# Designs tried in a protein design run: peptides against a protein of PDB entry 5VJI. Part 31

Target 1, 62 residues: chain A of PDB entry 5VJI
Amino acid sequence: NTLVVLHKSGLLEITLKTKELIRQNQATQAELDQLKEQTQMFIEATKSRAPQAWAKLQASLT

## One batch from the design tools (peptide; made by RFdiffusion4, then SolubleMPNN)

Design b2_p16_3_s3 (from b2_p16_3, 9 letters changed)
Fold by OpenDDE base, seed 5:
Structure b2_p16_3_s3 (fold): chain B 62 residues (1-62), chain A 16 residues (1-16)
Amino acid sequence: as target 1 above (62 residues)
Amino acid sequence: SLLELLKKLEEEARKL
Protein backbone atom coordinates (compact mmCIF):
# COMPACT_ATOMS: atom_id res chain seq x y z
CA ASN B 1 0.00 0.00 0.00
CA THR B 2 0.94 3.69 -0.15
CA LEU B 3 2.24 3.85 3.42
CA VAL B 4 4.51 0.85 2.85
CA VAL B 5 5.93 2.53 -0.25
CA LEU B 6 6.42 5.80 1.64
CA HIS B 7 8.17 3.98 4.47
CA LYS B 8 10.49 2.01 2.20
CA SER B 9 11.39 5.06 0.11
CA GLY B 10 12.20 7.14 3.18
CA LEU B 11 9.49 9.66 2.38
CA LEU B 12 7.48 8.80 5.49
CA GLU B 13 10.37 9.90 7.70
CA ILE B 14 10.77 13.07 5.66
CA THR B 15 7.04 13.75 5.92
CA LEU B 16 7.08 13.34 9.69
CA LYS B 17 10.19 15.52 9.97
CA THR B 18 8.52 18.17 7.83
CA LYS B 19 5.53 18.19 10.17
CA GLU B 20 7.87 18.73 13.12
CA LEU B 21 9.77 21.51 11.33
CA ILE B 22 6.50 23.29 10.60
CA ARG B 23 5.59 23.10 14.27
CA GLN B 24 8.99 24.44 15.32
CA ASN B 25 8.79 27.22 12.75
CA GLN B 26 5.42 28.29 14.12
CA ALA B 27 6.79 28.36 17.67
CA THR B 28 9.84 30.37 16.61
CA GLN B 29 7.66 32.82 14.70
CA ALA B 30 5.52 33.37 17.80
CA GLU B 31 8.62 34.12 19.87
CA LEU B 32 9.90 36.47 17.19
CA ASP B 33 6.59 38.33 17.09
CA GLN B 34 6.67 38.74 20.86
CA LEU B 35 10.23 40.06 20.73
CA LYS B 36 9.28 42.51 17.97
CA GLU B 37 6.43 43.84 20.08
CA GLN B 38 8.65 44.20 23.15
CA THR B 39 11.29 45.95 21.06
CA GLN B 40 8.70 48.41 19.79
CA MET B 41 7.56 49.14 23.35
CA PHE B 42 11.19 49.77 24.31
CA ILE B 43 11.67 52.16 21.40
CA GLU B 44 8.51 54.07 22.30
CA ALA B 45 9.55 54.26 25.95
CA THR B 46 12.96 55.73 25.06
CA LYS B 47 11.44 58.28 22.68
CA SER B 48 8.56 59.53 24.81
CA ARG B 49 10.19 59.41 28.25
CA ALA B 50 6.61 58.97 29.47
CA PRO B 51 6.09 56.89 32.62
CA GLN B 52 3.12 55.20 30.97
CA ALA B 53 5.31 53.86 28.16
CA TRP B 54 7.84 52.46 30.62
CA ALA B 55 5.05 50.95 32.70
CA LYS B 56 3.68 49.23 29.59
CA LEU B 57 7.11 47.83 28.78
CA GLN B 58 7.61 46.62 32.35
CA ALA B 59 4.23 44.90 32.31
CA SER B 60 5.20 43.03 29.12
CA LEU B 61 8.34 41.67 30.80
CA THR B 62 6.59 40.25 33.87
CA SER A 1 -2.27 12.01 13.52
CA LEU A 2 -0.46 12.50 10.22
CA LEU A 3 -0.21 8.73 9.82
CA GLU A 4 -3.95 8.37 10.22
CA LEU A 5 -4.47 11.12 7.65
CA LEU A 6 -2.26 9.28 5.17
CA LYS A 7 -4.25 6.09 5.72
CA LYS A 8 -7.49 7.94 5.09
CA LEU A 9 -6.06 9.53 1.94
CA GLU A 10 -5.10 6.10 0.66
CA GLU A 11 -8.58 4.81 1.35
CA GLU A 12 -10.14 7.70 -0.54
CA ALA A 13 -7.71 7.20 -3.43
CA ARG A 14 -8.83 3.59 -3.79
CA LYS A 15 -12.37 4.78 -4.37
CA LEU A 16 -11.32 6.61 -7.52
Scores: peptide ipSAE 0.029, ipTM 0.541, DockQ to the pose 0.100
Fold by OpenDDE base, seed 1:
Structure b2_p16_3_s3 (fold): chain B 62 residues (1-62), chain A 16 residues (1-16)
Amino acid sequence: as target 1 above (62 residues)
Amino acid sequence: SLLELLKKLEEEARKL
């Protein structure tokens, strides 16, 4: 049984940990991308001084 | 998925 061999060798634990790390990495990357976008909207709002840009930023924070 | 990962590992093991 392949699963039994993986468990006894410790490779199953490594596999499960790898899966979890991938999941966490994906979640962290999504949060980072969101922050980058919000930062860009903030920069644009300060540059343009246009109400529309501030409204866009405000909407992103809700 | 975990199942896909396990299948990939099994495939690589067969090549050894």
Scores: peptide ipSAE 0.029, ipTM 0.588, DockQ to the pose 0.196
Fold by OpenDDE base, seed 2:
Structure b2_p16_3_s3 (fold): chain B 62 residues (1-62), chain A 16 residues (1-16)
Amino acid sequence: as target 1 above (62 residues)
Amino acid sequence: SLLELLKKLEEEARKL
């Protein structure tokens, strides 16, 4: 069947590896987005010197 | 899952 052909040709392994790489990329992107947000909160805290801005940053790091 | 999707594609191909 088609699955056996895909397996023997190596295309199934490549397909499954591609799926895993996409998943890992999405996870890494989520971490990057979180870091970007934390960086923005840090910038705002340094600019405003407001205690509430530092409180927001501290809450994001817990 | 991706594997289930491939099985569904094979099933549809057999009906052609």
Scores: peptide ipSAE 0.028, ipTM 0.543, DockQ to the pose 0.110
Fold by OpenDDE base, seed 3:
Structure b2_p16_3_s3 (fold): chain B 62 residues (1-62), chain A 16 residues (1-16)
Amino acid sequence: as target 1 above (62 residues)
Amino acid sequence: SLLELLKKLEEEARKL
């Protein structure tokens, strides 16, 4: 069957690794986006001098 | 799932 052929050819391993890399890439991208947002909140907190902005940042870090 | 995708690919291949 196709699965056996894919396994024996090494393509299954590549396929599974590709799937994992895509997953990891998505996770890393999500973390990066979160960091970008947190960075923006930090910038806003430093500018506003408002306790609420710092509270918002703190909440995002927990 | 990937397994289901492979099954579908195999099914399509059988139609060729």
Scores: peptide ipSAE 0.030, ipTM 0.535, DockQ to the pose 0.119

Design b2_p16_3_s4 (from b2_p16_3, 9 letters changed)
Fold by OpenDDE base, seed 5:
Structure b2_p16_3_s4 (fold): chain B 62 residues (1-62), chain A 16 residues (1-16)
Amino acid sequence: as target 1 above (62 residues)
Amino acid sequence: SLLELLEKLKEEAEKL
């Protein structure tokens, strides 16, 4: 059957590995986005003398 | 159906 053909050809392994890589990429992207947001809050806090900006940054780091 | 067949193949593949 089709599954057997995919397995024997090695395409199944590649497909499963690709799925895992996509998952890992998504997880890494989420971490990167979080870091970008924290960096932006830091930049805004340094440019502003508003206590609210520092409070926002502090909340993100706790 | 073709969709059901593909879903079955997917499920079996994920078990490997």
Scores: peptide ipSAE 0.029, ipTM 0.546, DockQ to the pose 0.069
Fold by OpenDDE base, seed 1:
Structure b2_p16_3_s4 (fold): chain B 62 residues (1-62), chain A 16 residues (1-16)
Amino acid sequence: as target 1 above (62 residues)
Amino acid sequence: SLLELLEKLKEEAEKL
């Protein structure tokens, strides 16, 4: 049985850990992407006097 | 059984 061989070889544990690491990496990347977006909104708000830009930034921080 | 345990672990891995 393939599953039995996978477990006895230790590869099942490695597979589980690898999948968890991938999940954590994806979560961290999502947080990073959100921060990048917030940073861009901040930059746009500082460059323009448009109250809409500040409103968008404020909404993102809420 | 051992087989049932392995199946549960496999299913858990697939959910990640």
Scores: peptide ipSAE 0.038, ipTM 0.621, DockQ to the pose 0.050
Fold by OpenDDE base, seed 4:
Structure b2_p16_3_s4 (fold): chain B 62 residues (1-62), chain A 16 residues (1-16)
Amino acid sequence: as target 1 above (62 residues)
Amino acid sequence: SLLELLEKLKEEAEKL
């Protein structure tokens, strides 16, 4: 059957690995986006005298 | 062989 052919050819392993790499890439991208947002909030907090800016930053770190 | 080629492709993908 099709699954046996995919397994024996090694294509199944590549497919599964590709799915895993996509998942890992998405997770890493999410972490990167979070860091970018936190960095922006930090920059804004340092420029601002408003306590709410620091509160936003603190909330993002928890 | 085709199997060897696919294994090489897999290895390269794992480096990404």
Scores: peptide ipSAE 0.035, ipTM 0.572, DockQ to the pose 0.058
Fold by OpenDDE base, seed 2:
Structure b2_p16_3_s4 (fold): chain B 62 residues (1-62), chain A 16 residues (1-16)
Amino acid sequence: as target 1 above (62 residues)
Amino acid sequence: SLLELLEKLKEEAEKL
């Protein structure tokens, strides 16, 4: 049985762990991208005297 | 997905 061989050899566990690591990496990347965008909005808000720039930043944090 | 199926099959096999 192919599944039994994959399980006993450890390849199934490695495959599942790899999938989980990819998922975690994608989640972390999404958080990083969000932080980058928030940082950019913060920079723009600090450079601007326009209230809409701060409103945009505030909306991104809520 | 195929990986989800394999995970389920692994879990069932571990119960035996």
Scores: peptide ipSAE 0.033, ipTM 0.623, DockQ to the pose 0.074

Design b2_p16_4_s1 (from b2_p16_4, 7 letters changed)
Fold by OpenDDE base, seed 5:
Structure b2_p16_4_s1 (fold): chain B 62 residues (1-62), chain A 16 residues (1-16)
Amino acid sequence: as target 1 above (62 residues)
Amino acid sequence: LEELLQKLLEQAEKLL
């Protein structure tokens, strides 16, 4: 049985762990993209000094 | 148990 061989060799565990690492990588990438957007809003707020740019940044942090 | 492991493997292979 191929499944028994995959389980006994540890390849099933590696495959399942790889799936979980891909999921975690996708979650971390989404957090990085959000932080990048928030950083851009912060840079724009500091440059313009416009109350609207600060309000937009504040709304993103709530 | 073997059928459950097979379903888990098939779901992992679709993401790889």
Scores: peptide ipSAE 0.053, ipTM 0.674, DockQ to the pose 0.066
Fold by OpenDDE base, seed 2:
Structure b2_p16_4_s1 (fold): chain B 62 residues (1-62), chain A 16 residues (1-16)
Amino acid sequence: as target 1 above (62 residues)
Amino acid sequence: LEELLQKLLEQAEKLL
């Protein structure tokens, strides 16, 4: 049974751990991308001094 | 990930 060989060789554990690390990396990347967008909205709010840019930033933080 | 799984399966099949 191939699954038994994968388990006994440790390759199954490595495969499952790699899958979990990829998932965690994707989640962390999504949080980072959101923070980058919020940072850009903050920069635009400070540059424009427009109430609409501050309202857009505030809406993103809720 | 699918390519990694396939490589691991191919390595396991060499042990059978």
Scores: peptide ipSAE 0.051, ipTM 0.670, DockQ to the pose 0.513
Fold by OpenDDE base, seed 1:
Structure b2_p16_4_s1 (fold): chain B 62 residues (1-62), chain A 16 residues (1-16)
Amino acid sequence: as target 1 above (62 residues)
Amino acid sequence: LEELLQKLLEQAEKLL
């Protein structure tokens, strides 16, 4: 049974760990992209001094 | 991930 060989060789553990690391990397990347967007909205709010830019930033932080 | 799974399966088949 190929699954039994994968388990006994440790390759199944490596596969499952790699899958989990990919999932965690994707989640962390999404959080990082959100923070980058919020940072850009903050920069634009400080430059424009427009109430609309501050309102957009505030809405992103909820 | 799919390529990794394929490589792991190929290595397992060599052990059979």
Scores: peptide ipSAE 0.053, ipTM 0.674, DockQ to the pose 0.568
Fold by OpenDDE base, seed 3:
Structure b2_p16_4_s1 (fold): chain B 62 residues (1-62), chain A 16 residues (1-16)
Amino acid sequence: as target 1 above (62 residues)
Amino acid sequence: LEELLQKLLEQAEKLL
């Protein structure tokens, strides 16, 4: 069957590892995008000195 | 290559 052929050829391992790497990449990218947004809010808070910009940053960290 | 990989993933997921 196809599963036995995929297993014996090593393609099943590569396929499953690729699936997991895609999943991990997506999770890491989401964390990175969140950190970039938080960093931008921090930069804006430091520049503006406005309490509202600090409140936005605080809300993003909760 | 990406389409071939996607088809391979979809086939593997149906077998597991």
Scores: peptide ipSAE 0.048, ipTM 0.673, DockQ to the pose 0.139

Design b2_p16_4_s2 (from b2_p16_4, 7 letters changed)
Fold by OpenDDE base, seed 2:
Structure b2_p16_4_s2 (fold): chain B 62 residues (1-62), chain A 16 residues (1-16)
Amino acid sequence: as target 1 above (62 residues)
Amino acid sequence: LEKLLQELLEKAKELL
């Protein structure tokens, strides 16, 4: 049975752990991308002093 | 299922 061989060799554990690390990396990357976007909106709001830029930033934080 | 496990095995071997 291939599953038994994978389990006994430790390769199943490595494969499952790798899958989980990839998932966590993807989640962290999405959070970083969101933070980068929010940071850009903050910079634009501070530069423009326009109420619309602050409203856009506020909407991103809800 | 056996094909999927074989693919996982080959991918796991590439990581070693």
Scores: peptide ipSAE 0.041, ipTM 0.683, DockQ to the pose 0.165
Fold by OpenDDE base, seed 1:
Structure b2_p16_4_s2 (fold): chain B 62 residues (1-62), chain A 16 residues (1-16)
Amino acid sequence: as target 1 above (62 residues)
Amino acid sequence: LEKLLQELLEKAKELL
């Protein structure tokens, strides 16, 4: 029985844990990408001094 | 189910 061998070898636990770590990594990466975008909008707002760039940044933080 | 577990195991090995 492949399932029994997979369980007893610990490979099932490793597979399930790896899947969960991938999910967590994807969630953290999405948060990081959002922060990078917000940082870029902040840099552009400081460079342009345009009210429109500040409005764009403010909209991204809501 | 065994086929699905095998596919997941192979995908997990690609990340190790």
Scores: peptide ipSAE 0.041, ipTM 0.684, DockQ to the pose 0.098
Fold by OpenDDE base, seed 3:
Structure b2_p16_4_s2 (fold): chain B 62 residues (1-62), chain A 16 residues (1-16)
Amino acid sequence: as target 1 above (62 residues)
Amino acid sequence: LEKLLQELLEKAKELL
């Protein structure tokens, strides 16, 4: 059957591993995007010295 | 590629 052929060829393992790598990449990208946003809020807080910019940063970390 | 892999995975699941 097709499943046995996919398993014996290693294509099933590659397919499952690729799916997992895509999932991990998406999760890591979301964390990276969040960290970039937090970094930008930190930069703005340090530049403006405005309490509101620090409050925004603090809210992003909660 | 993701769609193709998903289609292959779903077909594989139907055979399990």
Scores: peptide ipSAE 0.039, ipTM 0.677, DockQ to the pose 0.188
Fold by OpenDDE base, seed 4:
Structure b2_p16_4_s2 (fold): chain B 62 residues (1-62), chain A 16 residues (1-16)
Amino acid sequence: as target 1 above (62 residues)
Amino acid sequence: LEKLLQELLEKAKELL
């Protein structure tokens, strides 16, 4: 069957590893995007000096 | 990293 052929060729291991690497990359990218957004809110808070911009940043860190 | 941003937030608020 196809599963036995994939296992014996080593392609099953490569497929499973690739799936895991994609998952890890997606998780790391989401964390990076969140950090970038938080950094932008920090920059805007420092520029505006507006209490609401600090409150928005604080809410993002909770 | 969120903790670092929180520390920077608190320091920045002290200067405003």
Scores: peptide ipSAE 0.020, ipTM 0.493, DockQ to the pose 0.010

Design b2_p16_4_s3 (from b2_p16_4, 7 letters changed)
Fold by OpenDDE base, seed 4:
Structure b2_p16_4_s3 (fold): chain B 62 residues (1-62), chain A 16 residues (1-16)
Amino acid sequence: as target 1 above (62 residues)
Amino acid sequence: LLEELKKLEEKAKELL
């Protein structure tokens, strides 16, 4: 079958590795995006004298 | 052997 051909050709290993790299990239990107958002909330909290900006930052860290 | 190959194929399909 097609899967046997993929295994014997080495393409299955490449496909599985590619899938794992995509997954890891997506996870790392999500962590980066979260950190960027937390950084933005920190910047807004420093610019504002309003307690709600600090409360929003605190909520993001819990 | 054929049954072992089929089991390996099913496991590989789960990973794809």
Scores: peptide ipSAE 0.045, ipTM 0.633, DockQ to the pose 0.043
Fold by OpenDDE base, seed 3:
Structure b2_p16_4_s3 (fold): chain B 62 residues (1-62), chain A 16 residues (1-16)
Amino acid sequence: as target 1 above (62 residues)
Amino acid sequence: LLEELKKLEEKAKELL
């Protein structure tokens, strides 16, 4: 049984942990990308002095 | 062993 072999070798645990770490990395990367975008919108809002730029930033923070 | 294997199998299903 492949599952038994994977379990006994520890490879199943490693595989599952690796999959979870990949998932967490992807989630963290998405959050980071969102924060980077929000930071850019903040920078643009500070430069433009336009209410619309602040409204755009506010909308992104929902 | 069987219970541990079953637990890991369920975890595997959750991650698939």
Scores: peptide ipSAE 0.052, ipTM 0.650, DockQ to the pose 0.047
Fold by OpenDDE base, seed 1:
Structure b2_p16_4_s3 (fold): chain B 62 residues (1-62), chain A 16 residues (1-16)
Amino acid sequence: as target 1 above (62 residues)
Amino acid sequence: LLEELKKLEEKAKELL
C-alpha cells in the first residue's frame, strides 16, 4: 500500500509541513509587498510637493 | 483510499 509507505517513511508529514511553510512564506511575502508599496508611496510623497501624494499614503496606512 | 489518506493527514497534522 503506497499510502502506508508514505506515512511510515515520514514523507506525508514532510509534505504537509512543506505546504504549511509555503503558505506562511506566501503570507509573509504579501506583507512585504504591501510594505514595498507603502515605501514607494512615501518616496513619491517626499519627491512631490503635492498634498494628494501624502493623502494617498495616509489612506494606505489606515 | 481518499478516506484512508484523510485519516493519515489528520494524524500527521497532530505532529506538526
Scores: peptide ipSAE 0.052, ipTM 0.648, DockQ to the pose 0.052
Fold by OpenDDE base, seed 2:
Structure b2_p16_4_s3 (fold): chain B 62 residues (1-62), chain A 16 residues (1-16)
Amino acid sequence: as target 1 above (62 residues)
Amino acid sequence: LLEELKKLEEKAKELL
């Protein structure tokens, strides 16, 4: 059947691995975007010297 | 072999 042919050719493994790499890339990108946002909040907290900006940063780290 | 094919089938269904 088609599944056996895909398995024996290695195409199924490559396809499944590609899907997993895409998933991992998306997860890593989401973590990177969160870190970028936290970095921006840190920069704003240091510039403004306002307690509200530090409170916003603290809330993002919980 | 049959159990391995079933495992691969379930993984393949996740692609659709």
Scores: peptide ipSAE 0.050, ipTM 0.635, DockQ to the pose 0.052

Design b2_p16_4_s4 (from b2_p16_4, 8 letters changed)
Fold by OpenDDE base, seed 1:
Structure b2_p16_4_s4 (fold): chain B 62 residues (1-62), chain A 16 residues (1-16)
Amino acid sequence: as target 1 above (62 residues)
Amino acid sequence: LLEELQKLLEEAKKLL
């Protein structure tokens, strides 16, 4: 039985842990991408001085 | 956190 061999070798645990680490890395990357977008909206708001750019930034922070 | 991750891993192993 392949599953029994995979479990006894410890490879099942490594595989499941690796999948969890990938999931956590993806979640952290999504948070980082959101922060990058918010930073870009802040830069645009400071450059344009347009009330609409500040409103867009404010809406993204809610 | 690590203990909870270890628990979840062991629970997942039991479902296979």
Scores: peptide ipSAE 0.042, ipTM 0.618, DockQ to the pose 0.063
Fold by OpenDDE base, seed 2:
Structure b2_p16_4_s4 (fold): chain B 62 residues (1-62), chain A 16 residues (1-16)
Amino acid sequence: as target 1 above (62 residues)
Amino acid sequence: LLEELQKLLEEAKKLL
């Protein structure tokens, strides 16, 4: 059984750990992308001084 | 299950 061989060799543990690290990396990347977007909205709010730009930023933080 | 494991193994091989 291939699964038994992978388990006994330690390759299954490495594979599962790699999967988890990929998942964590994807989650962290999504948080970074959100922070980049929020930063851009903050820059736009400071430049425009328009209430609408501040409202958009505030909505992104909820 | 075996297909998912093979997929994960191929993904892991791309990172090495």
Scores: peptide ipSAE 0.039, ipTM 0.655, DockQ to the pose 0.104
Fold by OpenDDE base, seed 3:
Structure b2_p16_4_s4 (fold): chain B 62 residues (1-62), chain A 16 residues (1-16)
Amino acid sequence: as target 1 above (62 residues)
Amino acid sequence: LLEELQKLLEEAKKLL
């Protein structure tokens, strides 16, 4: 039985942990990309002093 | 390696 072999070898645990780490990495990367975008909107809002740029930033934070 | 692990994971899931 393949499942029994994978479990007894520890490969199942490693495989499941690797899958979870990949998922967490993808989630953290998405959060980081969002934060980078929000940071850019903050920089642009600070430079432009335009109410619309601040409104765009505010909309991204909600 | 990652593709191999993914294949093994999918095979394991079919047995659960």
Scores: peptide ipSAE 0.044, ipTM 0.668, DockQ to the pose 0.140
Fold by OpenDDE base, seed 5:
Structure b2_p16_4_s4 (fold): chain B 62 residues (1-62), chain A 16 residues (1-16)
Amino acid sequence: as target 1 above (62 residues)
Amino acid sequence: LLEELQKLLEEAKKLL
């Protein structure tokens, strides 16, 4: 039975853990991309001093 | 890599 061999070899656990680590990495990357965008909006708000740039930043933080 | 691991995982799930 292939499943029994995968389980006994530890490859099933490694495969499941690898899938979970990839998922977590993708979630962390999405959070980093969001933070990068928010940081850019903050930089633009500080440079322009335009109320619209601050409003855009505020909307991104809600 | 991800697609290959997903394929292997789905094949393993069919055996459960």
Scores: peptide ipSAE 0.039, ipTM 0.653, DockQ to the pose 0.194

Design b2_p16_6_s1 (from b2_p16_6, 9 letters changed)
Fold by OpenDDE base, seed 2:
Structure b2_p16_6_s1 (fold): chain B 62 residues (1-62), chain A 16 residues (1-16)
Amino acid sequence: as target 1 above (62 residues)
Amino acid sequence: SVLDEALEKARQILEE
């Protein structure tokens, strides 16, 4: 079957590694997106003298 | 066989 062929050819290992790399990439991307959002909230908070802007930032950091 | 077991584990990982 296909899985046996993949195993014998060494492509199974590559496939498994690729899946892991994709997973790690997705996790890193999520962290990056979160950081971007937090940065934006920080910018908005610094522009604003409104307590609610700082409260929003604080909530994002919890 | 040992190979069959390994392939089954690999299949499970690939399907996730």
Scores: peptide ipSAE 0.034, ipTM 0.593, DockQ to the pose 0.055
Fold by OpenDDE base, seed 3:
Structure b2_p16_6_s1 (fold): chain B 62 residues (1-62), chain A 16 residues (1-16)
Amino acid sequence: as target 1 above (62 residues)
Amino acid sequence: SVLDEALEKARQILEE
């Protein structure tokens, strides 16, 4: 069957590793997006000088 | 067989 062929060719290991890398990449991308949002809130906090903006940033970090 | 067991584990991982 296809799975046996993939195993014997070494492609199964590559496929599994690729899936894992995709999953890790997605997780890292989510963290990066969160960091980008936090960075934006930080920029807004520095511009506004309003305690509310800093409170929003703090809430995002918790 | 050892291969069958390995393939079964691989199938389980692929379906995750």
Scores: peptide ipSAE 0.035, ipTM 0.599, DockQ to the pose 0.053
Fold by OpenDDE base, seed 1:
Structure b2_p16_6_s1 (fold): chain B 62 residues (1-62), chain A 16 residues (1-16)
Amino acid sequence: as target 1 above (62 residues)
Amino acid sequence: SVLDEALEKARQILEE
């Protein structure tokens, strides 16, 4: 049984931990990307002083 | 943790 072999070798635990770490990394990366986007919208809003740019920023924060 | 829960489920399967 492959599952038994994986469990006894420790590879199952490593595999499950790796999958969780990948998931956590993806979640953290998504938060970072969101922050980068919000930062860019803030920069554009300050440069243009256009109501539309501020509206976009506001929408991203909701 | 999610890992602990997953490992526990895996152990349960192995014990069946």
Scores: peptide ipSAE 0.035, ipTM 0.624, DockQ to the pose 0.075
Fold by OpenDDE base, seed 5:
Structure b2_p16_6_s1 (fold): chain B 62 residues (1-62), chain A 16 residues (1-16)
Amino acid sequence: as target 1 above (62 residues)
Amino acid sequence: SVLDEALEKARQILEE
């Protein structure tokens, strides 16, 4: 069957490793997106001088 | 067999 062929060819190991790498990439991307959002809130706070913008940034860090 | 057990585990992981 197909699974046995994949195992014997070594492609099953590659497939499983690829799935794990995709999962790790998704987790890293989520952390990066969070950092980007926090950076944007910091930029907006510095530009506006509005207390609300600083409060929003503070809430994101706590 | 060892192969059968390994293939079954692989099927479970692939479906997660």
Scores: peptide ipSAE 0.034, ipTM 0.593, DockQ to the pose 0.055

Design b2_p16_6_s2 (from b2_p16_6, 11 letters changed)
Fold by OpenDDE base, seed 3:
Structure b2_p16_6_s2 (fold): chain B 62 residues (1-62), chain A 16 residues (1-16)
Amino acid sequence: as target 1 above (62 residues)
Amino acid sequence: NVLDKALELARKILEE
C-alpha cells in the first residue's frame, strides 16, 4: 500500500521529521516575535522616560 | 498511481 511505499522509500521518516521541524520553527518564531516586541517596548521606555512606558514593559515581562 | 497516492499521503501528514 501507499504507506508501505512511503516507509520503505525513506520518505515517511523525512516527512515526519519535516513536520516536527515545522512545529519547532513555529514555536521558536513565536518566542522570537515576543522578544522583539519586548525589545521594542524597552527601547521606547528608554527614549520616552515616561513611567507608563516602563509600566507597559513591566507588564509584558510578568 | 502509487507514487501520486504516496505523495498525497505525505502531504496530509505534513498538514496535521
Scores: peptide ipSAE 0.266, ipTM 0.824, DockQ to the pose 0.117
Fold by OpenDDE base, seed 1:
Structure b2_p16_6_s2 (fold): chain B 62 residues (1-62), chain A 16 residues (1-16)
Amino acid sequence: as target 1 above (62 residues)
Amino acid sequence: NVLDKALELARKILEE
C-alpha cells in the first residue's frame, strides 16, 4: 500500500506540512501584492494631485 | 516501483 509506505517513511507528514506552508505563502504573497498595488495608487495620487486618483485610492482601501 | 508510486501520491496531495 503506497499510503502506508508514505506514512511510515515520514513523507506523508512532510507532504502535508509542505502543502500547508505553500498555502500560507500564497496568502502572504497575495497580501503583499495588494499592498504593492495600494502603494502604487498612493504614489500616483500624490504625483497627480487629482481628486480622481485619491478617490481610486480610497476605494481600494474600503 | 512502490517508492515511485508513493512519490506520485505525495505529488497529488501537494496539488490539492
Scores: peptide ipSAE 0.269, ipTM 0.825, DockQ to the pose 0.149
Fold by OpenDDE base, seed 4:
Structure b2_p16_6_s2 (fold): chain B 62 residues (1-62), chain A 16 residues (1-16)
Amino acid sequence: as target 1 above (62 residues)
Amino acid sequence: NVLDKALELARKILEE
């Protein structure tokens, strides 16, 4: 069957590894996006002396 | 052919 062919050719392992790499990449991207958002909140907190801006930043870090 | 079907299966696996 097709699964056997995929396995014996080595493509199954490559496929599964690729799938895992995609998932890891997505997780890393999510962390990066979070860091970007936190950075923006930090910038806003430094620009304003508004306590709420610092509160937002603190909430994002906890 | 069988290869095409195998590649299609791989594509489906990647999309899971």
Scores: peptide ipSAE 0.272, ipTM 0.827, DockQ to the pose 0.151
Fold by OpenDDE base, seed 2:
Structure b2_p16_6_s2 (fold): chain B 62 residues (1-62), chain A 16 residues (1-16)
Amino acid sequence: as target 1 above (62 residues)
Amino acid sequence: NVLDKALELARKILEE
């Protein structure tokens, strides 16, 4: 049984932990990307002084 | 061999 071999070798635990780390990294990256987008909307709002830009920023922070 | 099959299984697990 390949699963048994994978487990007994210690590779299964490493594999599962690596999988979880990948998922956590992806989640953190998504949060970072969201922050970057919000920052950009803030910059655009300050530049344009358009109420629509501020409304867009406000909506993103809800 | 068995190790190759085990590594293939690990790869599949990582891709889930």
Scores: peptide ipSAE 0.271, ipTM 0.826, DockQ to the pose 0.151

